# Peptides against a protein of PDB entry 6FBK, part 12

Target 1, 90 residues: chain A of PDB entry 6FBK
Amino acid sequence: EDTGVRVELAEEDHGRKSTIALRLWVEDPKKLKGKPKDNGAIEFTFDLEKETPDEVAQEMIESGFFHESDVKIVAKSIRDRVALIQWRRE

## One batch from the design tools (peptide; made by RFdiffusion4, then SolubleMPNN)

Design b2_p25_5_s2
Fold by OpenDDE base, seed 3:
Structure b2_p25_5_s2 (fold): chain B 90 residues (1-90), chain A 25 residues (1-25)
Amino acid sequence: as target 1 above (90 residues)
Amino acid sequence: RVEVGKLVKTVEVKGKKFNVYEIIR
Protein backbone atom coordinates (compact mmCIF):
# COMPACT_ATOMS: atom_id res chain seq x y z
CA GLU B 1 0.00 0.00 0.00
CA ASP B 2 1.19 3.47 -0.92
CA THR B 3 0.92 5.41 2.33
CA GLY B 4 1.88 8.68 0.71
CA VAL B 5 4.56 8.96 3.37
CA ARG B 6 8.15 8.35 2.35
CA VAL B 7 10.98 7.13 4.54
CA GLU B 8 14.59 6.78 3.48
CA LEU B 9 18.03 6.51 5.00
CA ALA B 10 19.52 9.88 5.85
CA GLU B 11 22.96 8.27 5.97
CA GLU B 12 24.71 5.28 4.47
CA ASP B 13 24.04 2.06 6.31
CA HIS B 14 27.05 -0.18 6.64
CA GLY B 15 25.22 -2.60 8.88
CA ARG B 16 27.52 -1.94 11.80
CA LYS B 17 25.37 0.11 14.16
CA SER B 18 22.07 -0.67 15.79
CA THR B 19 21.10 2.96 15.25
CA ILE B 20 20.27 4.39 11.84
CA ALA B 21 19.32 7.85 10.63
CA LEU B 22 15.98 8.12 8.83
CA ARG B 23 14.29 10.85 6.85
CA LEU B 24 10.51 11.02 6.61
CA TRP B 25 8.34 13.31 4.48
CA VAL B 26 4.86 13.49 3.02
CA GLU B 27 4.73 12.84 -0.70
CA ASP B 28 0.95 12.67 -1.04
CA PRO B 29 -1.02 14.44 1.70
CA LYS B 30 -4.26 13.10 0.25
CA LYS B 31 -3.40 9.74 1.78
CA LEU B 32 -3.54 11.23 5.26
CA LYS B 33 -6.69 11.92 7.24
CA GLY B 34 -5.23 14.98 8.88
CA LYS B 35 -3.19 17.80 7.45
CA PRO B 36 0.48 17.67 8.42
CA LYS B 37 1.69 20.74 10.24
CA ASP B 38 5.04 20.79 8.46
CA ASN B 39 5.99 20.50 4.82
CA GLY B 40 9.58 19.51 5.40
CA ALA B 41 11.54 16.34 5.85
CA ILE B 42 11.80 14.99 9.38
CA GLU B 43 15.12 13.40 10.27
CA PHE B 44 15.57 11.24 13.33
CA THR B 45 17.55 8.32 14.68
CA PHE B 46 16.03 4.88 14.98
CA ASP B 47 17.43 2.21 17.26
CA LEU B 48 16.82 -1.13 15.56
CA GLU B 49 17.14 -2.95 18.87
CA LYS B 50 15.23 -0.72 21.25
CA GLU B 51 12.64 1.28 19.32
CA THR B 52 9.51 0.34 17.42
CA PRO B 53 7.81 2.09 14.50
CA ASP B 54 4.64 2.49 16.55
CA GLU B 55 6.46 4.17 19.42
CA VAL B 56 8.27 6.59 17.14
CA ALA B 57 5.10 7.34 15.20
CA GLN B 58 3.33 8.10 18.47
CA GLU B 59 6.14 10.45 19.43
CA MET B 60 5.68 12.25 16.12
CA ILE B 61 1.99 12.64 16.91
CA GLU B 62 2.82 14.02 20.33
CA SER B 63 5.24 16.40 18.64
CA GLY B 64 2.39 17.68 16.50
CA PHE B 65 3.74 16.56 13.15
CA PHE B 66 0.69 14.51 12.30
CA HIS B 67 -2.89 14.07 13.43
CA GLU B 68 -3.55 11.23 15.86
CA SER B 69 -5.72 9.54 13.25
CA ASP B 70 -2.65 9.03 11.08
CA VAL B 71 -0.45 7.29 13.63
CA LYS B 72 -0.86 3.91 11.98
CA ILE B 73 -0.04 5.09 8.48
CA VAL B 74 3.08 6.83 9.78
CA ALA B 75 4.09 3.75 11.75
CA LYS B 76 3.58 1.56 8.70
CA SER B 77 5.79 3.80 6.58
CA ILE B 78 8.57 3.58 9.13
CA ARG B 79 8.09 -0.15 9.61
CA ASP B 80 8.25 -0.86 5.90
CA ARG B 81 11.51 1.02 5.49
CA VAL B 82 13.05 -0.51 8.60
CA ALA B 83 12.11 -3.96 7.36
CA LEU B 84 13.83 -3.31 4.04
CA ILE B 85 16.93 -2.10 5.83
CA GLN B 86 16.98 -5.16 8.06
CA TRP B 87 16.54 -7.47 5.10
CA ARG B 88 19.41 -5.81 3.27
CA ARG B 89 21.63 -6.33 6.30
CA GLU B 90 21.11 -10.09 6.10
CA ARG A 1 14.77 10.33 -2.70
CA VAL A 2 14.39 13.96 -1.74
CA GLU A 3 16.89 16.78 -1.50
CA VAL A 4 16.82 18.76 1.71
CA GLY A 5 17.97 22.25 2.49
CA LYS A 6 18.37 24.16 5.72
CA LEU A 7 17.25 23.08 9.16
CA VAL A 8 13.87 24.63 9.89
CA LYS A 9 13.40 23.51 13.46
CA THR A 10 14.07 20.82 16.02
CA VAL A 11 11.38 19.20 18.11
CA GLU A 12 12.14 17.06 21.11
CA VAL A 13 9.78 14.59 22.74
CA LYS A 14 10.83 12.36 25.61
CA GLY A 15 14.43 13.06 24.80
CA LYS A 16 14.13 12.14 21.14
CA LYS A 17 15.02 14.84 18.64
CA PHE A 18 13.29 15.37 15.34
CA ASN A 19 15.01 17.73 12.94
CA VAL A 20 12.88 19.31 10.24
CA TYR A 21 14.59 20.31 7.02
CA GLU A 22 13.15 22.20 4.11
CA ILE A 23 12.61 20.20 0.97
CA ILE A 24 14.20 21.49 -2.20
CA ARG A 25 12.03 21.06 -5.27
Scores: peptide ipSAE 0.834, ipTM 0.968, DockQ to the pose 0.850
Fold by OpenDDE base, seed 5:
Structure b2_p25_5_s2 (fold): chain B 90 residues (1-90), chain A 25 residues (1-25)
Amino acid sequence: as target 1 above (90 residues)
Amino acid sequence: RVEVGKLVKTVEVKGKKFNVYEIIR
């Protein structure tokens, strides 16, 4: 599913740390119900052992990056990338 | 992959930091 939100590694992943650096940006605003306040790329760390995509997405909403109604879309985008990264580590 | 430029702002919520960078398009 194309969420319109893109997530990539902000740094190379050598599979050594439980924490990864991610970069998230909106590629297709039409996929979102709300209009993002920012048009840039959001970079943040993600702890593969302690954090969940839903929790981080909620934090982004609380930060004002996205509308409350788009929390699931943002979470899915993060989840999909994280899963891919974890699969590559195996 | 997207190319980013300068840091625009940093937002912190519950101890988590989010850095916003300009996108070079």
Scores: peptide ipSAE 0.834, ipTM 0.968, DockQ to the pose 0.848
Fold by OpenDDE base, seed 1:
Structure b2_p25_5_s2 (fold): chain B 90 residues (1-90), chain A 25 residues (1-25)
Amino acid sequence: as target 1 above (90 residues)
Amino acid sequence: RVEVGKLVKTVEVKGKKFNVYEIIR
């Protein structure tokens, strides 16, 4: 599913640490129910062992980046990328 | 992938830092 939200690695992943740096941005705002406050790319760390996409997405909503109704689409975008990263680490 | 420029702002919630960078298109 194309969420319209893109997530990529902000740095190279050598598979050595439990934390990774991610970059998230809106490619297609029409996929969102609300209007994002920012038009830039959001960079943040993600702990593969301690954090979940839903928790981080909720934090982004609390930060004011997205409307509360878009928490699941943001979480899915993060989840999909994290899954790919973890699969590559195997 | 996307090309980013300068740091626009930083938001911290519950100790987690989110850095916003401009996108170069």
Scores: peptide ipSAE 0.835, ipTM 0.968, DockQ to the pose 0.865
Fold by OpenDDE base, seed 4:
Formats: structure tokens, sequence, C-alpha cells
Structure b2_p25_5_s2 (fold): chain B 90 residues (1-90), chain A 25 residues (1-25)
């Protein structure tokens, strides 16, 4: 599924830390129910052992970046990228 | 992949920091 939301590594991952730096931005706003407040790239750390995509997505909603109705699509975008990163670490 | 420019703002929620950068298009 193409969520229209893109997530990538903000820095090179050497697979040594439990935390990674991610960058998230909206490629296609039509995929979202609400209009994003910002049109920039959001960078943040993600703890592979302590955090979940749903929790981080909810924090982004609370920050006002996205409409609450889009929490699941944002979470999915983060989850999919994190999964790919984890698979590459194996 | 996207190229970013200057830092626009930083938002903190429950101790988590989110940095917003301009996208260069």
Amino acid sequence: as target 1 above (90 residues)
Amino acid sequence: RVEVGKLVKTVEVKGKKFNVYEIIR
C-alpha cells in the first residue's frame, strides 16, 4: 500500500545502536484525510526496543503535524520503514 | 529520498523532539 507518506533514514545505519534517526514527509497529500500543517521533513529518533510506530504517530498528531484521522496511515508508514531497516540488520 | 534545507522549527511532545526541515524541490 502506497500511503503517500515517505519515511527514510536521516543518517546511515551501521546496525550498532538501538536508536535510529528517521525523516518523514508527505509525498502525496491526497492520500491523507486531513491537510498536513507543515510541508517540510520531520526528523526524529526512533528507539527500536522501546518505541512503537503507533505511539510515535500519536505523538505527531498531538504535535499538530497531522489530523487524528490519519494516525494509522502515519503509523503504517513508520512501521513499514522500520521493518525494512530491521530486516537489513539481520 | 529527499534533500532538506534549513531547520524551520522544533516541536517537543512528552519529551520527544521533532525537528522540521525545509524540503528542497
Scores: peptide ipSAE 0.827, ipTM 0.967, DockQ to the pose 0.815

Design b2_p25_5_s4
Fold by OpenDDE base, seed 3:
Structure b2_p25_5_s4 (fold): chain B 90 residues (1-90), chain A 25 residues (1-25)
Amino acid sequence: as target 1 above (90 residues)
Amino acid sequence: RVEVGRLVKTVEVRGKKFNVYELIR
């Protein structure tokens, strides 16, 4: 599913750390219910062992990046990318 | 992979930091 939200590695992943750097941005705002106030790329660390996509997505909502109604779509975007990264590490 | 420019802002919530960078279109 194309969420309209893109997430990619912000740094090279050598599969050595439990923490990765991610970059998230809106490619198609029409797929979001709310209107993000920022039009840039959000970079953040993600601890593969301690954090969850839903938790981070909620933090983004609280930060004001996205509307509360879009928490799940944001979380899904993060989850999908994290899954790919983890599968690649295997 | 998108190309980013300068750091626009940094937001922190519950100790987690989010850096917003300009998108290069």
Scores: peptide ipSAE 0.824, ipTM 0.961, DockQ to the pose 0.856
Fold by OpenDDE base, seed 2:
Structure b2_p25_5_s4 (fold): chain B 90 residues (1-90), chain A 25 residues (1-25)
Amino acid sequence: as target 1 above (90 residues)
Amino acid sequence: RVEVGRLVKTVEVRGKKFNVYELIR
């Protein structure tokens, strides 16, 4: 499913750490219900053992990056990318 | 993957840091 939000590795993943660096940006703003304040790429770390896509998405909402109505879209985008990364590690 | 430019700003929420970079199109 195309969320309009893209998430990629911000750095090469060698599968050695439990944390990864991710980069998130909006490719298709029409897919979002709200209007993001920024048009840049958001980089952050994601702990594969301690964090969840929903928690991080909520933090982004609190940060003011996205409207509260788009929390699930953001979470899904992160989840899908994290899943791919984890599958590659196995 | 997208190409990014300079660091525009950093936002911290409950100890988690989010760095915002400009997008290069």
Scores: peptide ipSAE 0.824, ipTM 0.961, DockQ to the pose 0.833
Fold by OpenDDE base, seed 1:
Structure b2_p25_5_s4 (fold): chain B 90 residues (1-90), chain A 25 residues (1-25)
Amino acid sequence: as target 1 above (90 residues)
Amino acid sequence: RVEVGRLVKTVEVRGKKFNVYELIR
């Protein structure tokens, strides 16, 4: 599903660390209910063992990057990318 | 992955750091 939000690895993943660097940006703002505050790429670490897409999405909302109504779409974008990364590691 | 430029700002919430970079198009 095209969420309009892109999430990619910010660094090469060698499958050795439990943490990865991700980069998230809006590709299609029409898919979002609210208007994102920034038009840049948000870079952050993601702990594959301790963090969840929903928690990180909530933090992004609290940070003011996205409107609260878009928390689920942001979480989904992160989840889908993380799942793909995990599958590639197996 | 997308190419980024300069660091625009950094936001921290509950100890988690988010760095915002300029998109290079």
Scores: peptide ipSAE 0.821, ipTM 0.959, DockQ to the pose 0.794
Fold by OpenDDE base, seed 4:
Structure b2_p25_5_s4 (fold): chain B 90 residues (1-90), chain A 25 residues (1-25)
Amino acid sequence: as target 1 above (90 residues)
Amino acid sequence: RVEVGRLVKTVEVRGKKFNVYELIR
């Protein structure tokens, strides 16, 4: 599913750490219900053992990056990328 | 896939840090 929100690795993943660096940006704002506050790329760390896409998405909403109605689409974008990264590590 | 420029701002919530960079396109 094309969420309109893109997530990629902000650094090379050598599969050595439980923490990865991610970069998230809006590619197609029409897919979102609200209008994002910023138009940049958001970089953050993600702990594969301790954090969840839903929790991080909620933090992004609280930070004011996205409208609360878009929390699920943001979480899905993060989840899908994290899943691909984990599958690649196997 | 995407090229970024300068750091625009940093936001922190509950200890989580988010760095915002400008997009180059």
Scores: peptide ipSAE 0.824, ipTM 0.961, DockQ to the pose 0.855

## One batch from the design tools (peptide; made by RFdiffusion4, then SolubleMPNN)

Design b2_p26_3_s4
Fold by OpenDDE base, seed 5:
Order: sequence, then C-alpha cells, then structure tokens
Structure b2_p26_3_s4 (fold): chain B 90 residues (1-90), chain A 26 residues (1-26)
Amino acid sequence: as target 1 above (90 residues)
Amino acid sequence: MVRREVLSEREYLVLTDRRTFRVTRR
C-alpha cells in the first residue's frame, strides 16, 4: 500500500547497533486526511528493540507534525520501512 | 513536553522527552 509517506535510512546501516537513523517526508499529501504544517523531511532515531512505529507516530502527532487522524498511516509507513531493515539484517 | 529550536530559515528541531526530530524544509 502506498501511504504517501516515505521513510528511508538517513545513514548506512551496518547492522551493529539496535538504533538506526530514519528520514521521513510526505511524498503525496493527498493520501493524508490532514494537511501537514511543513513540507520538510524529518530525521530521527529509532530503536529496533525498544520502540514501536505506533509510539513514534503518536509522538509525531503530539509534536504537531501530522493531524491525529493520520497516526495510523504514519505508523504504517514507519513499520513497513523498519520491517524491511530488519529483514535485511537477518 | 515538546520544545522547538530554530536553527535557520530551513532547519529546526523538535525536542521531546524521547528524542530529537531534525526538520529540514524543502
């Protein structure tokens, strides 16, 4: 599914640590119910062992990046990328 | 708690209790 939200590694992943750097941005705003306040890319860390996409997505909502109605689509975008990264590490 | 810090016209930070978000505008 195309969420309209892109998530990529912000740095090379050597598979040595549980923490990775991600970059997230809106590629297709029409896929979102709300309108993001900014058109910028967001870089942040993600702990593959301790954190969940839903928690980070909720944190982004509370930070004002996205509308509350888009929490699930944002979480899915992060989850899908994280899954790919984890699969590549195995 | 959420705190914002402007770095430049194109960059700013959003600091939460859990992490720091670095935003780079288009």
Scores: peptide ipSAE 0.802, ipTM 0.957, DockQ to the pose 0.923
Fold by OpenDDE base, seed 3:
Structure b2_p26_3_s4 (fold): chain B 90 residues (1-90), chain A 26 residues (1-26)
Amino acid sequence: as target 1 above (90 residues)
Amino acid sequence: MVRREVLSEREYLVLTDRRTFRVTRR
């Protein structure tokens, strides 16, 4: 499924730290119900052991980055990338 | 709580009680 939202590593992952830096941006705004406040890339940390994509996505909504109706699509984008990172670490 | 800090014309920060988001405009 193409969410229209891209999430990539903002730093090289050596597979040793539980905290990673991610970069998120919208590639296809048509996939979102609302229009993001900004069209720029968002860089942030993510703790692989203590945090969840849903929590971070909700935090982004509350911060005003996305419309509340898009929380799940944003969360999925983060989740998909995190899964890939974790699989690569194994 | 949310706080915003402008770094430049293209960059700004959004600080929450959990983390800092660094935004770089296209």
Scores: peptide ipSAE 0.802, ipTM 0.957, DockQ to the pose 0.925
Fold by OpenDDE base, seed 1:
Structure b2_p26_3_s4 (fold): chain B 90 residues (1-90), chain A 26 residues (1-26)
Amino acid sequence: as target 1 above (90 residues)
Amino acid sequence: MVRREVLSEREYLVLTDRRTFRVTRR
């Protein structure tokens, strides 16, 4: 499913650390229920062992990046990318 | 608590209790 939100590695993943650097941005704002506060890219770390996409998405909402109604679509975008990264590591 | 720090016209940080978000404007 195309969420309209892109998430990719911000740096090369050598598969040696539990943390990864991600970059997230809105590619198709029409797929969001709310309007993002900023149209820029967001870079952040994600702990593959300790954190979940839903928790990080909620943190982004509370930080003011997205509307609360879009928490699930943001979480899904992160989840899908994390899954791909984990599959490549295996 | 959320804190914001301006780095330049196109970049700023959002600091939370859990992490730092680096924002680059388009």
Scores: peptide ipSAE 0.802, ipTM 0.957, DockQ to the pose 0.925
Fold by OpenDDE base, seed 4:
Structure b2_p26_3_s4 (fold): chain B 90 residues (1-90), chain A 26 residues (1-26)
Amino acid sequence: as target 1 above (90 residues)
Amino acid sequence: MVRREVLSEREYLVLTDRRTFRVTRR
């Protein structure tokens, strides 16, 4: 499903660490209910073993990147990418 | 706690208790 939010690896994944670097940006703002504060890319780490997409998405909301109404959209975007990365590691 | 650090006109950091977000504006 196209959330309008893109999430990609910010660095090459060798499948050795539980932590990965991700880059997230809004590709289609019309799919978001709120308007993001900035129109840029956000780079951050994600622990595949200890963290959840929902927790990180909520952290982004609290940081002011997105409106609270879009937390699930952001979380889904992260989840979808994380799933792909995990499947690729298998 | 959230702290922001400006690196340049196009780049800044958002530091939380859990991680650092690096933002690069278009």
Scores: peptide ipSAE 0.802, ipTM 0.957, DockQ to the pose 0.925

Design b2_p26_5_s1
Fold by OpenDDE base, seed 4:
Structure b2_p26_5_s1 (fold): chain B 90 residues (1-90), chain A 26 residues (1-26)
Amino acid sequence: as target 1 above (90 residues)
Amino acid sequence: YEIGKLVKTVVSKSGKVFNVYELIKK
């Protein structure tokens, strides 16, 4: 499902480490309930072994990037990309 | 899309770093 939020690798993934660099941005703002503060690409690391999409999404909300009502949409966008990356590694 | 300059850096309460870059739509 199209969440309106794009998540891509910020670096090449050689499948060697548990940490990956991701970039997240809003491609279709009308898919979100709230209005994001920024319109840029948010770059961050994601630890495949220690972090979860829901926890990272919550941190983004608390940091003011998105409205609380959009936490699940943000989490889903991260989860979907992470799943694809993990499947590619296997 | 192209990534432009670094606009700002946000550190969460847990210490996680979020770097915000300019997003250039081509």
Scores: peptide ipSAE 0.825, ipTM 0.962, DockQ to the pose 0.956
Fold by OpenDDE base, seed 1:
Structure b2_p26_5_s1 (fold): chain B 90 residues (1-90), chain A 26 residues (1-26)
Amino acid sequence: as target 1 above (90 residues)
Amino acid sequence: YEIGKLVKTVVSKSGKVFNVYELIKK
């Protein structure tokens, strides 16, 4: 599903660390219900063992990056990318 | 896409760091 939100690795993943660097940005703002505050790329670390896409998305909303109504779509975007990364590691 | 300059840094209530960079479409 095209969420309109893109999530990519911000660094090369060698499958060694439990923490990865991700970069997230909006490609199609029309897919979102609200209007994102920023037009740039948000870079952050993601702990594959301790963090969840839902919680990170919640933090982004609370930090003012996205409208509260878009928490699920943001979480899905992160989840899909993380899942892909994990699948490739196995 | 190309990542440009750091625009700002946002720290969540839990202390998570979010760095916002310019996004340059190439």
Scores: peptide ipSAE 0.824, ipTM 0.961, DockQ to the pose 0.926
Fold by OpenDDE base, seed 3:
Structure b2_p26_5_s1 (fold): chain B 90 residues (1-90), chain A 26 residues (1-26)
Amino acid sequence: as target 1 above (90 residues)
Amino acid sequence: YEIGKLVKTVVSKSGKVFNVYELIKK
């Protein structure tokens, strides 16, 4: 499913650290219900052992990046990328 | 896409850092 939100690795993943650097940006704003405050790429770390896509997405909303109605779309975009990364590690 | 300069840094309530970079579409 194309969420309109793209998430990519911001660094090389050697599969050794529990934390990874990700970049998230909106490719298709029409897929979102609200208008994102920024039009750039949001870079952040993600702890594969301690954090969840839902929690990080919620923090982004609370920080003003996205509308509350788009929390699930943002979370899904992060989850999908994280899953791919984890599968690649194994 | 090309990642440009740092536009701003946002820190969440929990202290998580979000760095916003300019996104350049080529």
Scores: peptide ipSAE 0.825, ipTM 0.962, DockQ to the pose 0.957
Fold by OpenDDE base, seed 5:
Structure b2_p26_5_s1 (fold): chain B 90 residues (1-90), chain A 26 residues (1-26)
Amino acid sequence: as target 1 above (90 residues)
Amino acid sequence: YEIGKLVKTVVSKSGKVFNVYELIKK
C-alpha cells in the first residue's frame, strides 16, 4: 500500500544497536487528508525496543508536522519501514 | 532525492528531537 509517505534509513544499519536513524517525508501529498506543515525530510531516532510507530506518529502530530487525521498514515509508514528493517536483521 | 541543509529543529513534549532537512529532488 502506497501511503504517500516515505521512510528511509538515515544511516547504514549494521544490526548491532536497538536505535536507528530514520528520515520521513511526503512523496505524494494527495494521499494525505491534511496538508503537512513542512516539505522537507524529518530525521529522528527510533528505538526498536522502546518506541512504537503509533507513539512517534502521535508526537509528530502534536509537534505540528501533520494533521491529526493523518496520524494512522504516518504511523503505518513508520511501521512498514521498521518491519522491513527488522526482517533484514533476522 | 538528496538531503540538503537543516531547516529547523523541533523538540516534542517528551523531548524527542525532530530535525527537518531540505529535500532536493534531482
Scores: peptide ipSAE 0.825, ipTM 0.962, DockQ to the pose 0.951

Design b2_p26_6_s2
Fold by OpenDDE base, seed 4:
Structure b2_p26_6_s2 (fold): chain B 90 residues (1-90), chain A 26 residues (1-26)
Amino acid sequence: as target 1 above (90 residues)
Amino acid sequence: MRPRREFRVLSPEEAAAARARAEARR
């Protein structure tokens, strides 16, 4: 399901680290309830073993990148990408 | 309190380049 939020690896994943660099941006703002503050991309690290997409999405909202009503759609976009990365490591 | 997560915001130019690379993978 297209969330309108794109999440990609910001680095090549060799499957060696538990921490990966991710890049996130809005492709379709119409799928968000709020108006994103920035049209830029956001880069961050994500620990595949210790962190959850929901926690990271909440931290993005607290940082002012997204509206609180969009926490679930942002979390889903991160979750979907993380799942793909994990499946490729198997 | 947990330390605030670090988010790096790309410049419009860097973001455009990143999007172009991602679109090339489609």
Scores: peptide ipSAE 0.658, ipTM 0.896, DockQ to the pose 0.751
Fold by OpenDDE base, seed 3:
Structure b2_p26_6_s2 (fold): chain B 90 residues (1-90), chain A 26 residues (1-26)
Amino acid sequence: as target 1 above (90 residues)
Amino acid sequence: MRPRREFRVLSPEEAAAARARAEARR
């Protein structure tokens, strides 16, 4: 499913670290229920062993990047990218 | 208490460059 939110690696993944740098931005604001803020793109670290996409998405909302109604779509976009990264490491 | 996560907001120029690189990979 196209979430309208894109998540990419902000750095090359050599598969050696449990933490990865991710970059997130809105491609299609129509997929969001809330109004996306024109924040360009957001970079953050994600610990593949300790963190969950839902927790990170909640923290983004608490930081004011997304509306609370869009937590699941944001979390899904992160989850989908993280899954691809993990599968590529195997 | 978990420390507040750090989020780095890219400039519009940096964001545009990142998007262009990502689009070129499609």
Scores: peptide ipSAE 0.649, ipTM 0.891, DockQ to the pose 0.754
Fold by OpenDDE base, seed 1:
Structure b2_p26_6_s2 (fold): chain B 90 residues (1-90), chain A 26 residues (1-26)
Amino acid sequence: as target 1 above (90 residues)
Amino acid sequence: MRPRREFRVLSPEEAAAARARAEARR
């Protein structure tokens, strides 16, 4: 399902560390209830072993990047990318 | 208190360049 939020690797994943750099941006703002304030992208680290997409999405909302109503959409976008990264590591 | 996660916000220009690279890869 297209969340309207795109998540990509901000660095090449060599499969060596549990922490990866991710980049997130809004591709289709119509999928979000809130309007992203920034036309940029957000970069952050994600620990594949210790962190969850839901927790990170919540932290983004707490930081004011997204509306509370969009937490699940943001979390899903992160989850989908993380799952793909994990799959490619096998 | 958990330390607040660091988020780096890219400029519109940097973001546009990143998007273009990501689109070209698909």
Scores: peptide ipSAE 0.647, ipTM 0.890, DockQ to the pose 0.749
Fold by OpenDDE base, seed 5:
Structure b2_p26_6_s2 (fold): chain B 90 residues (1-90), chain A 26 residues (1-26)
Amino acid sequence: as target 1 above (90 residues)
Amino acid sequence: MRPRREFRVLSPEEAAAARARAEARR
């Protein structure tokens, strides 16, 4: 399902470390209930072994990037990308 | 308390370049 939020690798994944660099941006603001900040994209690190998409999405809201009503759609976008990265590492 | 996560906000130019690279990979 199209979340309207895109998540990509910010660096090449060589499958050697548990930490990856991710980049996130809004493609379709109509999918969000809140107004996204007019930020081009957000970069952050994600630990594949220690962190969850839901925790990271919540931290984005606490930082003021998204409205609390959109936590699940942001978390899903991160989860879907992380799942693809993990599948490619197998 | 966990340390507050660091988020780097890209400039509109950097973001546009990143989007273009992501589209070229599809």
Scores: peptide ipSAE 0.650, ipTM 0.892, DockQ to the pose 0.755

Design b2_p26_6_s3
Fold by OpenDDE base, seed 3:
Structure b2_p26_6_s3 (fold): chain B 90 residues (1-90), chain A 26 residues (1-26)
Amino acid sequence: as target 1 above (90 residues)
Amino acid sequence: MRPKVKFRVLSEEEARAARERYRASL
C-alpha cells in the first residue's frame, strides 16, 4: 500500500556494507495524520544489522520530523525499502 | 547508543532533484 512516504537509496548499493544511506520525504501529505515539520528530504544512514525501521521512525518523531501518530506509516515506509534492498542482496 | 546527528535535512535543491528523479521513474 502507498504510504505517501518515499524512501530511496542515496547511494548505489553494492551489498558490501552493513550500513546504507537512505533519503526519505513525504510525497503525499494527505496520507499522514499529522503535518510534517519539514517539507524537504531527510538523509540518514541505516545499519542493516543493528537498527530497526521502528526505532528509526521513532527517532525521526523525537527529532520533530513527524507527528507521533504517524510512527507506523513512517516505519512501514522504511521497512518496505529496507526489505527490497535486503532481497536484492540475496 | 545513537549518533549525535542522525538525520540531515537536504537542501531544497537536493530534495527537488531526488523527487524529480523518483517521479521521472514512474
Scores: peptide ipSAE 0.678, ipTM 0.904, DockQ to the pose 0.653
Fold by OpenDDE base, seed 4:
Structure b2_p26_6_s3 (fold): chain B 90 residues (1-90), chain A 26 residues (1-26)
Amino acid sequence: as target 1 above (90 residues)
Amino acid sequence: MRPKVKFRVLSEEEARAARERYRASL
């Protein structure tokens, strides 16, 4: 399913580090229940061994980037991208 | 324990560049 939220690598992944830099932004705001402040993009590191998409999504909610009702859709967006990255590393 | 700042808001220029790169890849 298209979440309307895009998550992309902020750097080239050589599969050598346990952490990756990601960038996230809303491509289709109609997919979210809440209303994002603007069309800004967020950059963050993600530890493939220690962090989970759900935890990171929750942190974004707490930071005020998204409404609490959209935590799952944001988490899914991160999860899908991370899964793809992990798949390419195997 | 989580860091004080985990998320960096990109500048408008950086954000635009990221979106354009993505859209161009489709």
Scores: peptide ipSAE 0.677, ipTM 0.903, DockQ to the pose 0.692
Fold by OpenDDE base, seed 1:
Structure b2_p26_6_s3 (fold): chain B 90 residues (1-90), chain A 26 residues (1-26)
Amino acid sequence: as target 1 above (90 residues)
Amino acid sequence: MRPKVKFRVLSEEEARAARERYRASL
């Protein structure tokens, strides 16, 4: 399912680090229940070994980027991208 | 609760570049 939220690598992944730099933005705001404060993109690091998509999504909510009702859709977006990255590494 | 410094808000230029790269890949 298309979440309307996009997550992409902010850097080339050589598969050497446990952390990766990602960028996230809303491509289709109609998919969200709430409305993000702005239409910008967010860059952040994600630790493939220590962090989870839910945790990071929750942190984004706490930072005020999204409404709490959209935490799961944001988490799914991150999860899907992370899964793809991990697949490519193996 | 982690500090907000974890998330960097990209400039409009950087954001546009990222979106365009994605859209071009479709």
Scores: peptide ipSAE 0.677, ipTM 0.904, DockQ to the pose 0.605
Fold by OpenDDE base, seed 5:
Formats: structure tokens, sequence, C-alpha cells
Structure b2_p26_6_s3 (fold): chain B 90 residues (1-90), chain A 26 residues (1-26)
């Protein structure tokens, strides 16, 4: 399922750190129930050992970047990218 | 614990560059 939300590495991953820098933006706003508060991209760090996609997505909602009804779609986007990064490290 | 400042909104130029790199990878 295409969430319409893109999550990409903000830096080259050499598989050495537990923390990675990510960038997130909306590619297809029609797939979101609410209207994003910003049309730009968000940069953030993600701790592969301590954080979860759901927690980070919730923090984005609390920060006002997305509507609460879209927390799951945002979390899925982060989860899919994080999983891919983890698989590539193996 | 959650940091008070976790998210940085990129400039339009940085955001555009990120999207273009992504689209070029397709």
Amino acid sequence: as target 1 above (90 residues)
Amino acid sequence: MRPKVKFRVLSEEEARAARERYRASL
C-alpha cells in the first residue's frame, strides 16, 4: 500500500550508528485524511534501538505536522523505511 | 523521554533537493 508519504535517509548509512537521520514529506496529499500543516519536508533523527515508528509519528502529530487521523499512515511510512534500512544492514 | 526539539522543517530548497533525489532513484 502506497501511503503517499515518503521517508528517506538524510545521510549515507554506513551501518555503524544506532541513530540515523531521516527526512519525511508528503508526495500524494490525497491519501491523507487531513491537510498537512506544511508543504515542506521534516528532518529528524531516529534511534533504531530505542524508538518506534508509532511513537515518532505520534510526536509529529503532537507537534502539529499532521492530523491525528493520519497517525497510522505516517507511522507506516516510517516503519517501512526503517525496516528497509535494517534489512540492508544485515 | 522525548526531546523538546526533535523535528527540523527544511527550507524549500532543501526539500526540493530531497524530493528530486528521490524521484531520480525511481
Scores: peptide ipSAE 0.679, ipTM 0.905, DockQ to the pose 0.701

